# Peptides against a protein of PDB entry 8YVU: the designs that were tried, part 96

Target 1, 39 residues: chain A of PDB entry 8YVU
Amino acid sequence: PQLCYILDAILFLYGIVLTLLYCRLKIQVRKAAITSYEK
Target 2, 160 residues: chain B of PDB entry 8YVU
Amino acid sequence: TWLTVLKKEQEFLGVTQILTAMICLCFGTVVCSVLDISHIEGDIFSSFKAGYPFWGAIFFSISGMLSIISERRNATYLVRGSLGANTASSIAGGTGITILIINLKKSLAYIHIHSCQKFFETKCFMASFSTEIVVMMLFLTILGLGSAVSLTICGAGEEL

## One batch from the design tools (peptide; made by RFdiffusion4, then SolubleMPNN)

Design b2_p16_8_s3 (from b2_p16_8, 11 letters changed)
Fold by OpenDDE base, seed 3:
Structure b2_p16_8_s3 (fold): chain B 39 residues (1-39), chain C 160 residues (1-160), chain D 39 residues (1-39), chain A 16 residues (1-16)
Amino acid sequence: as target 1 above (39 residues)
Amino acid sequence: as target 2 above (160 residues)
Amino acid sequence: as target 1 above (39 residues)
Amino acid sequence: SLFEKLNELLKKLALA
């Protein structure tokens, strides 16, 4: 049971970090698309 | 740029908030239907006794609905209403997190004091079940609070 | 304990899906960068 | 419909 809670904490943190990275990457894709459209 | 991204994801955040609220409400109703919380001795289900799954779900649902409506209609009065609702939901979420943390501490203390070796004992089982449910509700509340805060920032940015 | 394992399964699935989406998005950024360089 | 809306948003996010 203790291992399950530790795993939950790790997975939760991983999920938050991945969500932030995904948002940043999405912004980069949008910026790249805008730059490509202006050229 | 951050504000523009949040504005584009406002509908998604609102839907997530409503979904989180519905899940919390469902958990609350199921727990209240299956378990007689009033008959349980101690503060193991203090968050449920306080009715947090119900009023918290209502606040998050209202906030999410107002956010979606505000995004769709793009009216100034709806923006203000959404901002107010999101702010209220953020405060409610913070209060809920505090209540849940207190409940978790009490449940963990109960398990430690009684040295629950046999999981099938009624009191130990209830304490463990309460701890698991409270942890799940805590995660959902954190997600709801994150969405409410994000929507509040978006609404504040639109008013400025 | 069963609820903890269910939560772990959901978080694990969420992590896998986000990782796949992140990889796809990263590939899109690379393709956009290559296209921008060729123009 | 809420689930459908969420799925549509997720699909739009994935395809964008």
Scores: peptide ipSAE 0.443, ipTM 0.790, DockQ to the pose 0.018
Fold by OpenDDE base, seed 5:
Structure b2_p16_8_s3 (fold): chain B 39 residues (1-39), chain C 160 residues (1-160), chain D 39 residues (1-39), chain A 16 residues (1-16)
Amino acid sequence: as target 1 above (39 residues)
Amino acid sequence: as target 2 above (160 residues)
Amino acid sequence: as target 1 above (39 residues)
Amino acid sequence: SLFEKLNELLKKLALA
């Protein structure tokens, strides 16, 4: 049971990191699309 | 630049592999230090007996390090090396997953057969503990495999 | 204890899905960058 | 330690 909670913490942290990276990537895609539209 | 972003992503994947490897190694060493696997009845720790936490950790660590180095130096030779290491790590990860699944099945079967209602019993406690560790290692191995495969695909794309 | 394992499963699935989405988004960004470079 | 280095790298990557 204690190991399960440790795993939860690791997976939770991983999920947060991936979410942040995904958001950053999405913002980059939007910026690239806007730049392409202005050209 | 886009290349910089890609390099950062590959580095992240490499770091993830290294982290996974280190965690697996830590779990392996802790289990070996706390428990005498050789005296445990059954195949509850078959993955540990096979040494997966150790060689798997080595493969993932090497793959991650090579990926990071390859992205930083941007040398063709390093790219090929990273691709090879990632491929090897992917194979190792797949093998590890298989071993861990088998171990998990055996552990669960053991718990079921002995009707482990009393968790304070030594055998049931060991089986439960093994199951928890195997599950954790399985998740970590899957994460490592995902990273290795991703790096392999990225590396293959660079070779084209 | 059971709740912990359920949470682990959910977080694990979430991690896999996010990883796939991240990969797809990365490919899209790469394609967009290549297209922008060719223009 | 190797672990500390890894954590630093992870933090840098997360913030980058």
Scores: peptide ipSAE 0.487, ipTM 0.819, DockQ to the pose 0.023; fails the geometry check
Fold by OpenDDE base, seed 2:
Structure b2_p16_8_s3 (fold): chain B 39 residues (1-39), chain C 160 residues (1-160), chain D 39 residues (1-39), chain A 16 residues (1-16)
Amino acid sequence: as target 1 above (39 residues)
Amino acid sequence: as target 2 above (160 residues)
Amino acid sequence: as target 1 above (39 residues)
Amino acid sequence: SLFEKLNELLKKLALA
């Protein structure tokens, strides 16, 4: 049971980090698309 | 397009494979150091008795290292070697998943038979611990297999 | 304890899905960057 | 060291 909780914590942290990175990347894509449209 | 993506992420996949292999090896060594599996009665640690954490980790590590080296040097002979190693790692991963699933079923069956609601018994604790470790190893093995298959597809695409 | 294992499975699946989505988004960013460079 | 090379690769991958 203790190992399960540790794994949950690691996976949860991993999920949060990936979500933040995904959001940042999505914003970059939008900025690139806007710049491409203005050209 | 998918092949191009896999090629660009080949180094990442290789590193992930090596990391997964190292984690598997660490878990295997820790379990073997803490618990004398040879003296434990039953099939609770069948995957460990089969030595999967050891040979599986070796195969994944070699495959990952070869993939990284092949990508860095961009030599045809290394690409072929990496393809072979990745194929072997994929087979090893599939076999490992099968062994781990069997071990998991046995461990769960043991817990149900002994009604291990009370974790105070040594046998129940060992069965629960085994189940947790096997699940973790299963997840890592799936990740390793995914990386190995991806690298294999990438290598096959380079040969075409 | 059983809930912990279920949570592990859900978080693991979520992590895999996010990783795939991140890869797709990264490809889109690269395509957008290439298109912007060609203009 | 191998560890330093790995860390550099991880940093390059994270920044790329």
Scores: peptide ipSAE 0.426, ipTM 0.792, DockQ to the pose 0.017
Fold by OpenDDE base, seed 4:
Structure b2_p16_8_s3 (fold): chain B 39 residues (1-39), chain C 160 residues (1-160), chain D 39 residues (1-39), chain A 16 residues (1-16)
Amino acid sequence: as target 1 above (39 residues)
Amino acid sequence: as target 2 above (160 residues)
Amino acid sequence: as target 1 above (39 residues)
Amino acid sequence: SLFEKLNELLKKLALA
């Protein structure tokens, strides 16, 4: 049971990090799309 | 192309593979240190008895290291070496997944047969602990296999 | 304990999906960058 | 360290 909670914590942290990275990447894609549209 | 993407992610995949291998090795070592698996009746820890956490971790570590080195030096001989290592790691990962699934089924069957409702019972606690560890190792092995296969495809693409 | 395992499975699946989406998004960013460079 | 390097590269790409 404790190990399961530890795994949950690790996976949760991993999910948060990936979400942040995904959001940052999405912002980059949007910026690139806007730049492409202006050209 | 998919090959270009895999090539650019090769270092990341290699690092992930090494990390996965290290985590698997750590878990294997901890389990072996805390639990006397040899005295546990049944095949609840069959994956550990087979030594999968150790040899699997070694294969994944070697594959990851070779992949990183191959990417950094970009030499033909290193690409072939990395391809071979990644192929071996992929096979090892597949075998490991199979072993872990079998172990998981046995552990679950044990829990169901004994109707383990009390975690304070030593046998039920060990079975539950084994199941948890096997699940964690299964997830890590799947990640490692994915990275190894990706690196293998990348290496094969570089040779063509 | 069962809820913990279910949570682990959900978080693991979420991690895989996010990884795939991140890879796809990264490809899109690179394609956009190449298109921007050619213009 | 490689993860940190990757994060640094991602940060540089995000800033560019």
Scores: peptide ipSAE 0.426, ipTM 0.796, DockQ to the pose 0.014

Design b2_p16_8_s4 (from b2_p16_8, 11 letters changed)
Fold by OpenDDE base, seed 2:
Structure b2_p16_8_s4 (fold): chain B 39 residues (1-39), chain C 160 residues (1-160), chain D 39 residues (1-39), chain A 16 residues (1-16)
Amino acid sequence: as target 1 above (39 residues)
Amino acid sequence: as target 2 above (160 residues)
Amino acid sequence: as target 1 above (39 residues)
Amino acid sequence: SEFKKLNEELLKKFLE
């Protein structure tokens, strides 16, 4: 049972990091699309 | 800018792989230090007896380190080496998952055979503990495999 | 204790999905960058 | 203004 909570913490942290990276990447895609449209 | 982001992503994946490997190694060492697996009845620790936490951790660690080094030095030979290492780590991860699943099945079977309704019984406690560790190791191995595959794809994309 | 294992499963699934989405988004960024460079 | 500058710096770091 205690190990389960540790795993939850690790997975939660991983999820947060991935979410942040995903958001950053999404912003980059949007910027690239805008730049392509302006040309 | 985009190259920098890609490099950061590769580094992140490499770090994740190394972290997964280190956690697996830590769990393996802790279990081996606290429990004398050789004296435990049954195959509830078959994955540990097979040494998966150790060799798996080594493979993942090497793969992760090579990926990070390849990213930092930006050398063609390192990229190829990292790709090979990531492929090897992916195969190792798949094998590890298989071993862990087998171990999990054995542990669950053991719990079922002994009708472990009381968690305070030594055998049932050990089986439950083994199951928990195996599940954790399985999740970590899957995460490591995901990172290794991602790095492999990234490396292959850079070579093309 | 049972809730912990359920949470682990949910977080694990979330991690897998995010990883896949991240990979897809990364491919899109690369395609957008290539298109921008060709212009 | 300081908060905006911090946000811009963070954004630049994230977009690099």
Scores: peptide ipSAE 0.313, ipTM 0.805, DockQ to the pose 0.010
Fold by OpenDDE base, seed 4:
Parts: sequence; C-alpha cells; structure tokens
Structure b2_p16_8_s4 (fold): chain B 39 residues (1-39), chain C 160 residues (1-160), chain D 39 residues (1-39), chain A 16 residues (1-16)
Amino acid sequence: as target 1 above (39 residues)
Amino acid sequence: as target 2 above (160 residues)
Amino acid sequence: as target 1 above (39 residues)
Amino acid sequence: SEFKKLNEELLKKFLE
C-alpha cells in the first residue's frame, strides 16, 4: 500500500510535467505555424 | 493539417474533462451511498458536504461538452461559448481544489488527533478512507482544471 | 489501498496518452522547423 | 529509400 502511494505521486508528477511540456510544445507549434503562414 | 491536429487535441482535452467529471460523480455517488456523511463527526468530508463532486462534475462535463461541440462545428459563437464554459470550469476547479485542500487538512488533523493506529476501527477507517478519496478527488480536480485551462487558452487564442 | 491501485491505473493510462500526444507534437514541431528551414 | 518512405508514411498518419 505504501508503494502504491509513492507510485501515485510519481505518476502524478509525471503527468503534470508532461502536461506542461505538451502545452509548451503546442505553443511552439502554433508559433511555427503562424510564422510559416506569414512567409 | 496542423489546425486539424490542434482540433483533435482540443477534443481530447474535452473528453478528458468529461471523463474526469464522470469519475468525480462516480466517487461522489459511491461515497454518499456507502457512508452517511451527515452523521460523521468533524469536517473530514467537507468537500462532500459542500457537494463538490456533483457541481464540480457538472461544470467540467459542461465545459468538456461545449469544447468538443465548439471544435467540431468550428463556429465563432461556439468558440465564445466554449471559452466561457471553460473559464467557468476553471474557476470551479480552482474552488474545488481549495475545498479539497481544506478537507484534506481537516482529515489529516483528525487522524493525528485520534492517533489512528488501528485501521480496523470505524473512525480510523473512515478517516483513512476520507483521506484517500480526497486525494483522488484532488488529483482529478487538478487534471480537470488543467484541461479546462488548456481549452480556455486555446479558445482565447482563436478569438484573438 | 484498492483505491490507490485504481488511481495508479488511471494515472498510468493518462501518462501513456500524454506521452503519445507529446511525441506526435514533437514530430510536428520538427516537421515545421524543417519546412521553415527550406523556405 | 524504402525505409524512409515508410517512415514518411507513418509520420503522415501520425500527423493526420
């Protein structure tokens, strides 16, 4: 049971990090698309 | 093609939000069915007493649905509606997180006060169960808030 | 304890989905960068 | 060359 909670914490942290990274990448893709459209 | 991918991502976020809402509703229903929260001493289930699993789930569901519909129809009026719904869901999520944190603190305090060493005792079991449920709900709420905020940003970007 | 395992499963699934999306997005960024370089 | 084509097709499928 204690290991389960630790795993939950790790997975939760991983999820948060991935979400942030995904958001950043999404912004980058949008910025790149806008730049490509202007050229 | 890029816009299509972004749209698919928005739909996915909407689905995630709906799923989160459904899970919250399920947990709320299960807890209410198994435990008489009204008869429990203390505020260990304050989030449930406040009805957060219900109204929070409703807000998230509405936001998710509107986001999906807005993305599928690609209409300006729907984008505004989705933005509004996502904003409301974000506010609701923030409020929910606050409530859950307060509940978690109270639950932990309860556990410390009663020195729950025996998990098989009714009070200790309930406190432990409450803590677990609150933590799960907190995670779900954070996920829902993340999706709602993401959708809000996407919608705002489209209006701009 | 059982709830913890359920949460682990959900978080794990979420992590997998996010990872896939992240990979897709990363590939898109790379493609956009290549296209921008060729123009 | 075939591997590159396959990779491009896979990429196209993932990007769609």
Scores: peptide ipSAE 0.288, ipTM 0.802, DockQ to the pose 0.009
Fold by OpenDDE base, seed 3:
Structure b2_p16_8_s4 (fold): chain B 39 residues (1-39), chain C 160 residues (1-160), chain D 39 residues (1-39), chain A 16 residues (1-16)
Amino acid sequence: as target 1 above (39 residues)
Amino acid sequence: as target 2 above (160 residues)
Amino acid sequence: as target 1 above (39 residues)
Amino acid sequence: SEFKKLNEELLKKFLE
């Protein structure tokens, strides 16, 4: 039971980190697409 | 291609927000149906008494629906409306998090005062159940807030 | 305790979906970079 | 060769 709460915390942190990384990667894809359109 | 990818991501975020809202409504209805919150001593279910699952779910649902509609029609007036709705949903999410944290503190205090070592006692069981539901609602609210903020940033980027 | 396990399952599924989406996006960024280098 | 074709199709669908 205590391990379940610890696992929840770890999975929650993992979800936040992945969401931030996904947002950063999305912005990079956007910048690359804009640069390719201007060429 | 870039615009199509962004549109797909906005739709996904909108669907996630609607799903979060639906789950919040389901939890609210289940708690109201199974437990008579009015007869429970203390402020263990203060977030439910405040009606957060209801109004919070409505705000998230409206924000998600507006985001999806704005993406599909690609009209300037809808983009502005979606941005406003997402901002309102973000504020509502922040308020909801605050209410849930207060409820969680009260529930934990109740468990500590009554030394709830035996979960089979009705009061301790209710306090533990409330704590679990509040934690779940808190996580869902944080996810909803994250989606609303992401949609707001996307909408602001389209206006620039 | 049962609700904790349900939350773990939801967070785990969310993490898997985000990981797959992140991998897709990373591959797209790499392809865009290769295409920009060939031009 | 069939596995390579299937992988290419899956990759194309994933990158669309």
Scores: peptide ipSAE 0.268, ipTM 0.792, DockQ to the pose 0.010; fails the geometry check
Fold by OpenDDE base, seed 5:
Structure b2_p16_8_s4 (fold): chain B 39 residues (1-39), chain C 160 residues (1-160), chain D 39 residues (1-39), chain A 16 residues (1-16)
Amino acid sequence: as target 1 above (39 residues)
Amino acid sequence: as target 2 above (160 residues)
Amino acid sequence: as target 1 above (39 residues)
Amino acid sequence: SEFKKLNEELLKKFLE
């Protein structure tokens, strides 16, 4: 049971990191799309 | 630059692989140190008996390290080496997943057969503990495989 | 304790989905970068 | 505020 909680913590951290990275990429894609639309 | 972003992503994936490998190695070492797996009846720890936490961790560590080094130095020979290592790590990860799934099935079957209603029985406790560790290792292996495959695809794309 | 395992499953699934989305987004960014470079 | 500066730096680092 304690190991399960440790795994939850690791997966949670991983999920947060991936979410942040995804948000960054999404913002970059949006910026690139806006720049492409202005040209 | 896009290249810098890709490099950071590759480094992140490499670090993830190394971390996964280290965690797997640590779990393997702890389990082997605390439990005498050789004296445990059945194949509850088949993945450990096969040495997967060790060789799998080594493969993932090497793959991750090579990926990081390749990305930092941007040398053609390192890129090829990283691609090879990542491919090998991907294969190893797939094999590890298979072994872990088999181990998980055996552990669950063991728990079912012995009707482990009393958690305080040593055998039931060991089976439950094994199941938990195997599940953790399975998740870590899947994460490692995902990173290795991602790095392999990135490396292959750079060579084309 | 059972909730922990359920949480693990949810977090794991979330991680897989995020990874796939991240890969797709990365491919889109790469395509956008290539298109921008060709212009 | 120092917190705002830190957030801006983190944001810049994130957008790099």
Scores: peptide ipSAE 0.320, ipTM 0.802, DockQ to the pose 0.011; fails the geometry check

## One batch from the design tools (peptide; made by RFdiffusion4, then SolubleMPNN)

Design b2_p17_1_s1 (from b2_p17_1, 13 letters changed)
Fold by OpenDDE base, seed 2:
Structure b2_p17_1_s1 (fold): chain B 39 residues (1-39), chain C 160 residues (1-160), chain D 39 residues (1-39), chain A 17 residues (1-17)
Amino acid sequence: as target 1 above (39 residues)
Amino acid sequence: as target 2 above (160 residues)
Amino acid sequence: as target 1 above (39 residues)
Amino acid sequence: VVEKLLEALEQVDRLLS
């Protein structure tokens, strides 16, 4: 049971980090798309 | 700049792979130290008896190290070596997942057979603990496999 | 304890899905970058 | 967050070097 809670914490942290990275990458893709349309 | 970002991502994947390998090794060592696997009756710890945490950790560590070195030195021969190591690590990870799934099935079957209603029963406690450790190892193995596959794809892309 | 294992499974699936989405997004960014360099 | 991750990676690289 204690190991389960530790795993939950690690997975939760990993999920948050991945979500933030995904958001940043999505913003970059949008900026690149806008720049390509303006060119 | 994009090449630099890609290199940083590859290094990150390599570090993640090494970290995963180290965690697997640590878990294997702790389990071997706390539990006398040789005296445990049954196949509940079949993955540990097979030594997966050790050889799997070694393969992932080597793959991660080679990936990091390849990115740092920017040598063509190191890129090929890293690709080979990552491929080997991917195969090892797949094998490890298979072993862990088999172990998990055996552990779950053991819990069902003994009708583990009482957590304080030694056999039920050991089966539950084994299940928890196997699940953690399975998760780590999947993460390692994911990193190895990602590095393999990146390396293959650089060779094309 | 059972709730913890269920949470682990959900977080694990979420992590896998996010990883796949991140990979797809990364491939899109790479394609966009290649297209911008060829232009 | 990306900068922190980069710093962590640099620290790991320093430890591995």
Scores: peptide ipSAE 0.431, ipTM 0.800, DockQ to the pose 0.077
Fold by OpenDDE base, seed 4:
Structure b2_p17_1_s1 (fold): chain B 39 residues (1-39), chain C 160 residues (1-160), chain D 39 residues (1-39), chain A 17 residues (1-17)
Amino acid sequence: as target 1 above (39 residues)
Amino acid sequence: as target 2 above (160 residues)
Amino acid sequence: as target 1 above (39 residues)
Amino acid sequence: VVEKLLEALEQVDRLLS
């Protein structure tokens, strides 16, 4: 049970980090698309 | 730039908020159906006793729905309404987080005091279950609050 | 404890999905960068 | 997958409308 809670915490943190990274990456894709459109 | 990004994701945030609300409501319903929270001694289920899963879910659902509608119609009056609803939902979410943290502390304290090594004991089972549910609800509430705050910022940006 | 494991499963699945999406976005960014470089 | 997510979001929006 203790391991389960630790795993939950790790997975939750991982989810948050991935969400942030996904947002950043999405912004980068949008910027790249805009730059490509301007050319 | 951040406001623009949030505006583009407003619908997604609204959907996420609604889903979070539904999950919270489901958990609340399940807990209420399985456990007689009213007869449980102590404040282990304080968040449930306060009815947070229900009213919180309602607020988040309303906020999410209004946000989606506001984004779709792109009307000024809807933006104001959505901003108000999201602000209210953000406040509710913050309050909910506070309640859940308090509940979690009490649950953990209860587990520690009773030295719950035997999972099959009713009291220990209830405390463990409470802790698990509270943690889940806390995570969901944080997600919901994040979405509501994001939507609020987007709405405020549109009004300016 | 069973609920904890269920939560772990959900979070794990969420993490996998996010990872896949992140990878796809990363590939898109790379493709966009290559296209921008060719222009 | 992103397109599927968008479609799912659209479906949810339709259900909410």
Scores: peptide ipSAE 0.420, ipTM 0.792, DockQ to the pose 0.078; fails the geometry check
Fold by OpenDDE base, seed 5:
Structure b2_p17_1_s1 (fold): chain B 39 residues (1-39), chain C 160 residues (1-160), chain D 39 residues (1-39), chain A 17 residues (1-17)
Amino acid sequence: as target 1 above (39 residues)
Amino acid sequence: as target 2 above (160 residues)
Amino acid sequence: as target 1 above (39 residues)
Amino acid sequence: VVEKLLEALEQVDRLLS
């Protein structure tokens, strides 16, 4: 049971990190798209 | 800018792979230290008996390290080496997943056969504990495989 | 304990989905970068 | 090795921050 909670914590942390990275990447893509549209 | 992003991603994937490997090694070591797997009846710890936490973790660690080093030095020979290591790690990960799934099935079957209503029985407790560890190892292995595959794709893209 | 395993499954699925989305987004960024470089 | 991993993680965290 404790191991399950540890796994949850790890997966949760991983999910948060991936979400942040995804958000950053999405912002970059949007910025790139805007820049390309202005050209 | 793109190269920098790729570098960061590769390093991140490598670190993730190494971390996964280290966790697998830690779990393997703890299990081996606490439990005498050799004296446990059944194939509940088949993955551990096969030594997967050890060799799998080693492969993932090497792959991750090579990926990080390759990205940092930006040397062609290191890129190729990393690609090879990542490919090997991917294969190892796939094999590990298979072994873990088999182990999980056996563990679940064991629990079912013994009708473990009494968790206080040593055998039922061990089976449950094994199942939990195997599940954790399975998740970690899948994560490691994902990272290795991603690194392999990145490396292959650099070679093209 | 059951909730923990359910949470693990959800988090795992979320992680896989995010990884796939991240890969797709990365490919899109690469394509955009290549297109911008050819201009 | 662990220290290097920690440093790498810290660098990743810095990049994420």
Scores: peptide ipSAE 0.465, ipTM 0.814, DockQ to the pose 0.057; fails the geometry check
Fold by OpenDDE base, seed 3:
Structure b2_p17_1_s1 (fold): chain B 39 residues (1-39), chain C 160 residues (1-160), chain D 39 residues (1-39), chain A 17 residues (1-17)
Amino acid sequence: as target 1 above (39 residues)
Amino acid sequence: as target 2 above (160 residues)
Amino acid sequence: as target 1 above (39 residues)
Amino acid sequence: VVEKLLEALEQVDRLLS
């Protein structure tokens, strides 16, 4: 049971980090699309 | 092309928000049906007594539905409505998190005071169960808040 | 304890889905960068 | 693969509707 709670915390942190990375990557895609549109 | 990608992501976030709301509602309904919260001693189920699973789920569901409808119809009025609903849902989520944290602290304090080594005792079992439910609700609320905030940012970006 | 395992399953599934989406987005960024370089 | 994901999302939307 204690291991389950630790796993929950790790998975939760992983989810937050992945969400942030996804947002950053999305912003990069936006910048690339805008640059491609201006060319 | 970029707007199309953002639109797809908004729909996904809206669906996630609605799903989270439905799960919260289901948990609230199950807890209310199985346990008579009014007869439970202490403030272990204070979040349930306040009706958070119900009104919180309703707010998140409305916000998610409005976001999906706004994305599908692409009307300016719907975008503003979705932004307002997402903002309201974000505030509700923050309030819910606060209530759940307070409930969690009370539940943990109860477990520590009674030295609940025997989980088969009715009071200790209820306190442990409450703690588990509150933690789950807290995670779901955080996920819902994250989706609502993301949708709010996307909606604000469309208005600019 | 059973609820903890259910939460772990949900978080794990969420993490997998986000990872797949992140990989797809990363591939799209790479394709966009290659296309921009060829222009 | 993207189309399959869209179909899955559409199915979820139908379930939620």
Scores: peptide ipSAE 0.433, ipTM 0.803, DockQ to the pose 0.094; fails the geometry check

